Peptides against a protein of PDB entry 6RO1. Designs and how they scored, part 113

Target 1, 216 residues: chain A of PDB entry 6RO1
Amino acid sequence: LGKEIEEYIHKPKYCLPFLQPGRLVKVKNEGDDFGWGVVVNFSKKSNVKPNSGELDPLYVVEVLLRCSKESLKNSATEAAKPAKPDEKGEMQVVPVLVHLLSAISSVRLYIPKDLRPVDNRQSVLKSIQEVQKRFPDGIPLLDPIDDMGIQDQGLKKVIQKVEAFEHRMYSHPLHNDPNLETVYTLCEKKAQIAIDIKSAKRELKKARTVLQMDEL

## One batch from the design tools (peptide; made by RFdiffusion4, then SolubleMPNN)

Design b2_p21_6_s4 (from b2_p21_6, 11 letters changed)
Fold by OpenDDE base, seed 3:
Structure b2_p21_6_s4 (fold): chain B 216 residues (1-216), chain A 21 residues (1-21)
Amino acid sequence: as target 1 above (216 residues)
Amino acid sequence: SSLLEKYEERLKEIEATLPKP
């Protein structure tokens, strides 16, 4: 259920107004969980080949993320990787596709104007850790309805299902019912399959666009 | 088509195993 909400939140039409410098965001790329980072800047990359009027604009957000030092040595050839749990890592500005944002916080941090010095980047990590310390139950999220103004009836139905599910979970005296863990695991699997379907539909659309361009 | 159909089928299976609201 939470992942069904994420599918609305990461849509450019909803999230772009909230991608201001200093905004806390979570970044996930496939198996790579970067956790919480900070928006530095946002850019619209039009992948519009001039003749294919139908390519959805690619949106890239520059996010300050805690990266593995090993991945940074290979940064010329390899994508940045998240720091290991026990690794100090290093804060780096990483270009992230907007659809890889798994969460957007209501919190905005003050960020240094110059992020070239490592100490300035690492000071932002300390600020993230201080926010995490202030919110032991987790960093507060933007409300998709109240904060983001999303009027989508599909999202409202998802939220109603989440609330009804949560109410049923909390009304069951066995909070440790293995059936609840199985339902969560099934909801996560459902959400992952829905993401994979959406990705497959996007790749099929791209493949059709390439085939149509090769037929021209 | 075949990969999408497999995911849609698997999604339908998961939906069938989820407790009805």
Scores: peptide ipSAE 0.013, ipTM 0.401, DockQ to the pose 0.013
Fold by OpenDDE base, seed 4:
Structure b2_p21_6_s4 (fold): chain B 216 residues (1-216), chain A 21 residues (1-21)
Amino acid sequence: as target 1 above (216 residues)
Amino acid sequence: SSLLEKYEERLKEIEATLPKP
């Protein structure tokens, strides 16, 4: 279910309008989970599909990610690697294929204009960590329907199944297992946080729409 | 610059209204 939603979100036709500078995104490349990073920019690269000769545009997003310091030494020849859990790492701007975005947040951070200084990049990590601290149940995601405007019936069915599963989890009287009550309370708390986040996102979208209308 | 600041202030206000865990 979560993975099925990810398959919609990472599609360029849906996510590109939301890949503005400062957008929080989660990046996964195969076994490498970079976690949450910040969009710097995106570019369209012309690519020729080897099998069809058709021009298939590659969308590359530059994302400020926490990378292993070891991977930085080999940055000319090797792909950036995520920082280990116990490693401080270093924030680096990494070119990422858009399909490697596993999540897109409603949160958008301010980013320094110059990301060449290490201190400017590391300041963004502090901002990500502060957001993570404020959202212990996880950084708020864009709603694929209400925020991203995805009209795909397959996605609507997936969401309905998730909502029905959540409703069933919430309607099951977990009354007899204290561990299940704790999980239930955490799930309810998560659901309430998700509602509050959705409300906050709607306000933020309204504020932003007003700001965009003043620039036209 | 002023619009970005207003957006950041509004973000902080919204974040402050989020229930603390």
Scores: peptide ipSAE 0.017, ipTM 0.442, DockQ to the pose 0.072
Fold by OpenDDE base, seed 2:
Structure b2_p21_6_s4 (fold): chain B 216 residues (1-216), chain A 21 residues (1-21)
Amino acid sequence: as target 1 above (216 residues)
Amino acid sequence: SSLLEKYEERLKEIEATLPKP
């Protein structure tokens, strides 16, 4: 389910409008989980498919990511590697293919205009860590329907399946309650509470984003 | 603050019961 949602979110037609400088994004490349980084910019590269001659535009986003210091020594030839959990690492601007974005946050950070100094890049890590502390349950995601405006019926069906699965999971502990009507009403209330919680998380997210901009 | 913390705690309990994606 999460992967099916990811397949929509990372599509350029949906995500590009949200890839503004300072946007928090999660980057994962196969086994390499970089975690949360910050968008610096994006570029469209014209790529010609070798077999069809069709223009297949590659979208590359430059993301400030926490990288292993070992991977930086060979940065001209080797792909950046994520910092180990115990490693200090270094924040670096890494060119990332848009399909490697596993999540897009609603949070947008202020980033220094000059990211050449290490201290400026490391300041962004402190800001990410502060956001993570403020959101112990995870950094707030963009809603693919409400925030990103994705009208795809496939995604709507995936979300409906998630909601129906959540509804069934919420009903499972209640399936031992002999009053099915009370269970359905409680499940509808829980679904409404989940919607209200999503709404409240969205409002809290807006309020915290404003407060973070005033405190940063 | 206290109502929000209770909602966040209750959400954590709910999310902990959700199968990891």
Scores: peptide ipSAE 0.014, ipTM 0.340, DockQ to the pose 0.021
Fold by OpenDDE base, seed 1:
Structure b2_p21_6_s4 (fold): chain B 216 residues (1-216), chain A 21 residues (1-21)
Amino acid sequence: as target 1 above (216 residues)
Amino acid sequence: SSLLEKYEERLKEIEATLPKP
């Protein structure tokens, strides 16, 4: 459900109007979770697909992210890596493809005009941490319907399913159970196993098709 | 067959551990 909402929010059609300087955004690239960063600027790159002549515009947002100091040594050739949980890290301006934004906040921060000094970049990390302290239940998200104005019927159906799930969860006698976190972890594991079963069934079907072709 | 059966069994174990709706 949350991932299905993410697939709408990160679309340039919907998110670009909200990518102003100072906007809080979450960045995730495959296994690399940068957590919350701050938008510095946005750029549109015209890309022409060589085979179709079709204009496929690339949208790049420069985001101030907490990066590992180790990744900065190789920064000329390697992509920035997120700071480890126990690492202080360093705030760096990283060019991010818009589809790598996993969340967009309603919160906008003041950012220094000059981000070249390390101290100016690190001051923004302090501001992010202060916002996180003010919102213990999580940094406020842009509402995809009310704030972003998304009229997609697929998204409305996803939201209705989320609300119906949340209502069932809050109405459940175990809602106040100290094992609730364990229940969530089990639900995530269940969902992952269901995906893996579906993958295994597909691979089994392919293997059977290959065996049938080798028997022919 | 063996991997699919193992995932189906593991899914059944998780379903038994989850509170019934």
Scores: peptide ipSAE 0.016, ipTM 0.460, DockQ to the pose 0.011

Design b2_p21_7_s1 (from b2_p21_7, 9 letters changed)
Fold by OpenDDE base, seed 5:
Structure b2_p21_7_s1 (fold): chain B 216 residues (1-216), chain A 21 residues (1-21)
Amino acid sequence: as target 1 above (216 residues)
Amino acid sequence: MKKGYEIVRKPGVVEERFELS
């Protein structure tokens, strides 16, 4: 259910208005979970699909993420990796394809104007940790319907099922509703953003490797 | 720099402001 909601939230038509500097977001790339990071900026790149000639704009968001120190040594050639649970890591500004955003918070953090100094970047990590302490049940999320204005009927059905499941789970430990799995599968198919990774790699050639683009 | 955060659900609408230590 969470994954199905994510497939709607990370669509540019819905999330771009909320990607202001300081916005808390979660970033996940395949098996790599970076956890909560902070939006620095975003950019739109014009892209043309190689096979159809259709315009397929690519959106890159620069996110301040806690990265492994090992990945920083090879940052010119290798994609950023999340810090291990047992390491401190280092906060880095990572260019991320917008579809890798797994969550968007209602929280917008005050960030330093200059993120070049390591101390300024690490101060943001401290601020994220302080925010997390204030929200023991988790950092608050934007409501996809009420806040983000998503009117897709497929999403509304997913949310209704999540709410019904949560209500049932907390009121009565009832068995997995077999209808829930069917709805999940349908929403995943509908929400799938086919990004041409090859086209994205050509258009997003920046000084820093774009998350996901280097692993493909 | 003042440490803190805002609750912003709608673009351009700051609902609440908080200070961090």
Scores: peptide ipSAE 0.645, ipTM 0.952, DockQ to the pose 0.814
Fold by OpenDDE base, seed 1:
Structure b2_p21_7_s1 (fold): chain B 216 residues (1-216), chain A 21 residues (1-21)
Amino acid sequence: as target 1 above (216 residues)
Amino acid sequence: MKKGYEIVRKPGVVEERFELS
């Protein structure tokens, strides 16, 4: 159900107005979870579909993300990788396709004007960590209906299902709902299939300056 | 450098401002 909500919020028509510098966003690229990062800027790239001549604009958001030190060595030729949980990592500005945004926060950080110095980038990580401490229940998300103004009936149905599920979780032990295991298993399978398809596409393009540029 | 964050639910509307250490 969370993934179904993500499919709406990452659409350019809904999320672009919220991608101001300093906006907290989560970035997930298949099995690579970068966690919370900070929007630096976004750009619209003109793309023409070769077969139809149809204009299909690509939206690239530059996000300051916590990356592994290993990924920095190959940053010119390979896509950035998230820092391991126990790794310090390094904050790096990574160009990301907008559909890789898994969450958008109501929080907008003040960021340094110059992000070229490593110390300035690392200071943003400290700020993210301090914000996380101030929100023990998690960094607040934009409401897809009330804040983002999404009017899609499909989303409303998803939200109703989430609310019904949450109500059942609080009223009954999880082990008593046989439908829950089926839903989780189906969601995991769908997620794995999506990862497998994307991983197969990734192996085809070695040099990637933009996350998932190969899907274009 | 000013350290802090804002709560911005709608574009152009700053609801709250907070300082960070």
Scores: peptide ipSAE 0.658, ipTM 0.954, DockQ to the pose 0.847
Fold by OpenDDE base, seed 2:
Structure b2_p21_7_s1 (fold): chain B 216 residues (1-216), chain A 21 residues (1-21)
Amino acid sequence: as target 1 above (216 residues)
Amino acid sequence: MKKGYEIVRKPGVVEERFELS
């Protein structure tokens, strides 16, 4: 169900208005979980679908993420990797395709204007960690309906299922409702997005290593 | 630089401001 919600919230139509500098976002690339990062900026890239000639804009968000030091060595050609739990890591501004945003917080951090100095970037990590301490139940998320204004009936159904499931879990911990499986229909839309991303990669490869685009 | 964060649920609407150490 969480993945299904993600399929809505990461759509440019819904999330772009919230991608202001300082916005906390979670970034996940396949098996790589970067955790919470901070939006620096976003950009719209013109992309032409190779087969249809249709304009399919790509949205790249620059996110300050905690990266492994190893991944920094080849940052021009290799995708950034998340810092290991036992690693200090380094905060880096990583260009991320918008669909890799797994969560968007209601929290917007004050960030240094100049993120070139390592100390300024690392100060943001300290701020994220302090915010996390203030939210023991987790950093607050934007409500996809109430905050983001998503009116899609599919999402509403997902939310209703989540609420019902949570209510049942709290009320009846033994009732694992297997009906979570019907949520798979939203996976088909992922395949279409993946195709659209491939076409856009050609233009973006020229300038910056965009997270996930170099792996495709 | 002042460290802190804001709660911003709607674009352009700051609901709360907090200071960080």
Scores: peptide ipSAE 0.658, ipTM 0.953, DockQ to the pose 0.817
Fold by OpenDDE base, seed 3:
Structure b2_p21_7_s1 (fold): chain B 216 residues (1-216), chain A 21 residues (1-21)
Amino acid sequence: as target 1 above (216 residues)
Amino acid sequence: MKKGYEIVRKPGVVEERFELS
C-alpha cells in the first residue's frame, strides 16, 4: 500500500513543486534505505528518447544524505550507500533520481548556505535528529491529495483502500483483511511501470555519479 | 545560521516556524 502511494508522489509532475531547498525527503534505492535527507536543489536534464525522438526529461535532485564512510572513498565512481544503523556515517550531497524519493515531508529545514564544510553538513544531521525527536510518531508527510493536489483516480482508490484497511485493522487488529491480496496485486502492476521508466533512462550517462543512474 | 524548520504543505505558504537548538 505504501509502495503504491510512492509510485504517485515521486512523479515529477506531482513532487517538483515541493522540492525546495531544505525540504525533508526519504530516499530509498532498492534495498538501500537512506532514511530522511534534505533537498539541496534539483535540476532538469534534457533527454531525447532514442526511438521516438520525444523529449524525456530526467529530474535529478541533490539530497543531503547520511552515507557510509565507504561512500566517501568511492564517491566519484560508485553510487552512495546509506550509513549503517550502528555507524555515525557522514552527510553527503548525493544526486538522486527523483523517482527514488519514497516520502516527502511537510517539514522544510533551514540549511547552511555553504555545504562544502563537513561541519555544516553534519549540523544538518543534528537538525534532522532533533526534528525526529519532536515527532515521536514520525516526521509528518505531505498528504498526496490535500497537500500535493494529486487528482489521479488510481491514487484515490489506493487511499480509500488504505483507509479501509486501517479502519479494519484498528477495529479488528487480529483479523487479516480479506482484500489484502487484491491490494498487493495492484502494487505489483504499478512497480512494473517504474521499471519501464528506468529502462527508458538507461542511455543517460552523466559525468557526475547519480544514484541509480548506472543501474538504469 | 539560525537553526529551525518550517511547515510548508503548499508551495509558497509557510504555516508555522520552529526553532531548533
Scores: peptide ipSAE 0.658, ipTM 0.954, DockQ to the pose 0.828

Design b2_p21_7_s2 (from b2_p21_7, 7 letters changed)
Fold by OpenDDE base, seed 2:
Formats: C-alpha cells, sequence, structure tokens
Structure b2_p21_7_s2 (fold): chain B 216 residues (1-216), chain A 21 residues (1-21)
C-alpha cells in the first residue's frame, strides 16, 4: 500500500509544488535507500523521445543525500550509493529523478546558501538527525490528499484501505489476525506487480535518461 | 547560520518554525 501511494506522490504534477529548497524527501533507488535528504533545487529538462519526437519533460531534483565515499566521483543518482550504516559517509548534492522520491515531508530545513564546503553539507546531516530525534514516530509526511491535493480515485481507495487496515491493527492485535499476513502478502504482491511494471517502465525511461544525463 | 526547520504543508505557508542546536 505504501508503494501504491508512492506511485502518486512522485508524479511531477503533484509533487513539484512541494519541492522547495530545504524540503525533506526520502530517496530510494531500487535496492539503494538513501533515507531522508534535503531538496536543494529542481529543474525541468526538455527531452524529446527519440522514436516519436514527442516532448517528454524530465524532472530532476537536486537532493542533498548521505552518500558513500566510494560514490564521491559520481554525482548522478544512478551512480551514487547510500552510505553504509556503519559508515560516516558524506553529504552530497545528487541529481535525482523525481520518480525516485519515495516520500515528501511537511518539514523544510533551513540550509546553508553555499553547499560547496563539506562542513556546510555535513551540518545539514546533523540537522536531519536532530529532526529525526524530535519525531520518534518518524518524520511527518505530507498528506497526499489534504496537502498535495491528489484527487485520483485510485489513491483514495488505497488510503481507505490503509486506514481500514490501521484501524483493524489497532482494534485487533496483529498477532491474532491470520488474515493480516494474507492482506500484507496480497498488498505486497499487488504492490510488487505495480512496482515491477513501473520499474520496468522506469528502467526503460532511466536507460534513456541516464544516457541523456551523461551527455548534459 | 540559522539552524532550524519549518513545517510547511501548503507551498508558501509556514505554519511552524523550530530552532535546532
Amino acid sequence: as target 1 above (216 residues)
Amino acid sequence: MKKGYEIVHKPGVVEEEYELS
């Protein structure tokens, strides 16, 4: 269900208005979870589909992310790797395709104007960590309906299912409802199928976009 | 440098401001 919500929130028509500098966003690229990063800027790149000549705009968000030192040479999201849990890592500004945003927070950090110095970038990590401490239940998310204004009936149905599930979880201890595993498995399967279709479409788009980002 | 964060649900509307150490 969370993945189904993600499919809506990362659409440019919904998320772009919220991608202001300082906005906390969660970035995930396939198996690489960068966790929470901070929006620095976003840009619209004109792209022409090579086969149709159709305009397919690409939206790239520069996000300050905690990266592995091994990935220092590669600023592209495709080449960037998240810092290991035991690694200090380094905060780097990484160009991220909008569809890699898995969550958008209601929180906007104050960020340094100049992010070229390492110390300024690392100060943002300290701020993120302090914010995380202030939100023991997790960094607050934008509501996709109430905040982001998404009117899609598909999303409303997903949210209703989540709410119903949460209500059942609170009303019935998770341990006692054997249907919970079935619902999770079905939701995971449906989410996985949707992810696989979207991942396949995204991989096709990424393969085109990565080639173009290296030429930019 | 000002350290802190804002809670902003709607673009351009700052609802809350917090200081960080």
Scores: peptide ipSAE 0.585, ipTM 0.942, DockQ to the pose 0.851
Fold by OpenDDE base, seed 4:
Structure b2_p21_7_s2 (fold): chain B 216 residues (1-216), chain A 21 residues (1-21)
Amino acid sequence: as target 1 above (216 residues)
Amino acid sequence: MKKGYEIVHKPGVVEEEYELS
């Protein structure tokens, strides 16, 4: 269910309006999870599909990501790799295809204007870490429907399933399912996504209440 | 440089602002 939501949110038609400088985003590339990074900018690249000859625009977002120091040595020829949990890593501006965004936060950081100095980039990491501490249940996400305006019925069904699953998990803990591990892993992922959506909705509700008060 | 973050659900609408230490 989380992956299904990701398939919507990473579509350029939905996410591009939210990719402002400072926006927190998660980046995943196959087996590489970079975690939370910060949008620096995005660009549209003209690309020609090799098989159809049709112009297919490629959207690239520059994201400040925590990278392995080892990957920096080969940055000219090799893709950046995420920092290992046990290493400090280094914040690098990495060009990322927009479809590799796995999450978009409601949080937008203030970032240094010049990210060339290492200290400026590392200061952003400190800011991310401080934000993470302020959100023990996870950094708040944009609501794909209410914030991002995704009207796709498939997404609505996914969200309904997540909400129903969350409700069932809280009401009926599956203690005795022999397939607990597989179900639990799927359930944990789904539960985390449900929590993230619920937290996003709560934040949005608070914000809307404030906005409605300003219009009165 | 201001250290902090904003809560921005809709583009162009800053709902909340927080300072970071």
Scores: peptide ipSAE 0.573, ipTM 0.941, DockQ to the pose 0.685; fails the geometry check
Fold by OpenDDE base, seed 3:
Structure b2_p21_7_s2 (fold): chain B 216 residues (1-216), chain A 21 residues (1-21)
Amino acid sequence: as target 1 above (216 residues)
Amino acid sequence: MKKGYEIVHKPGVVEEEYELS
C-alpha cells in the first residue's frame, strides 16, 4: 500500500509544485535508500521518445543526499551510493529523476546559498538530524490528497484501504497486553490530534486567504 | 545563515517557522 501511494506522489504532475529549494524528500533508487535529503533545485530536460518522436520531458531534481565516501571517489563514472548507517558519509548534490522520490515532507529547510563548500553541505546534514530529533514519530509527510491535491480515484481507494486497515489495527489491537492498548490509544490520540491540528490549520488558512482576498 | 525550517503544505504558503540550533 505504501508503494502504491509512492506511485502517485512521484509523478511530476503532482510533485513538481512542491519541489522548492529546502524541501525535505526521501530518495530511493532500487536497493539504495538515501533516506531524507534536501531539494536544491529541479530542471526539465527535453527528451524525445525513440519510437514515437513525442516529447517526453525528463524531470531531474538536484537533491542534497548523504553519500558514502567511496561513491565520491568513483563519482565520475558511478552513481552515488547512500552512506552506510555506521559511517559519517558526505552530503553531495545528486541529480535524481523525480520518480525516485519516495516521500515529500511538509518541512522546508533553510539552506546555504552556496553549497560548494563541504562545510555548508555538512551543515545541512546537521539540520536534517535536528529536525529528525524534533519528530520522534518521523518527519511529517505531505498528504497526497489534502496537500498535494491528487484527485485520482485509484489513490483515494488506496488511502481508504490504508485508513480501514489502520482503524482495524487500532480497534483490534493484538490481544493481551494492557500496555499495548495504552500505547495504541496514545498513538491514536496523537494521530487524531495531528489530524485535528492539520484540519484546524487548513480552516484557519482558508479563512485567512478569504480575508486577504476580501481586503484586495 | 538563518538556521531553521518552515512548515509548508501548500506552495507559497508558510504556515510555521522554527529555529534550529
Scores: peptide ipSAE 0.572, ipTM 0.940, DockQ to the pose 0.688; fails the geometry check
Fold by OpenDDE base, seed 5:
Structure b2_p21_7_s2 (fold): chain B 216 residues (1-216), chain A 21 residues (1-21)
Amino acid sequence: as target 1 above (216 residues)
Amino acid sequence: MKKGYEIVHKPGVVEEEYELS
């Protein structure tokens, strides 16, 4: 169900108005979870669909992410990788396809004007960690309906199912819910849809420095 | 540089401001 919501949130028509500098976002690339990062800027790139020849614009968001130091050595040729759990890592500005955004926060950080110095980038990591301490139940998310204005009936149905599931989870042990397997199956189907959208965007064979554009 | 964050649900509307240490 969470993945089902993500499929709506990461659509450019819904998320672009919220991608201001300093906005906290989560980035996931296949099995790589970068966690919370900070939006620096976004850009629209012209693209043509390979099969139809139709114009299909690509949106790239530059996100300051905690990356492994190992991935930085090959950053010119290889996609960034998330820092290992026991690794300090290094904050890097990474170009990310908008569909890789898994969450958008109501929080916008104040960020340094110049992110070229390592110390300025690392100061942002400290700020993210401090915000996380202030939100022990997790960094607050934008509401996809009330905040983002998504009117899609499919999303409304998903949210209703999530709310009903959460209510049941808190009122009754999850293992006793006969619909739990159905909910997980729906989550897996949406995960597959996300993968399919991701694979379709991978076929766009653009700059290897953009997350998911190098695996082509 | 001011260290802190804002709560912004709607674009262009800052609802709350907080300082960070």
Scores: peptide ipSAE 0.584, ipTM 0.942, DockQ to the pose 0.856

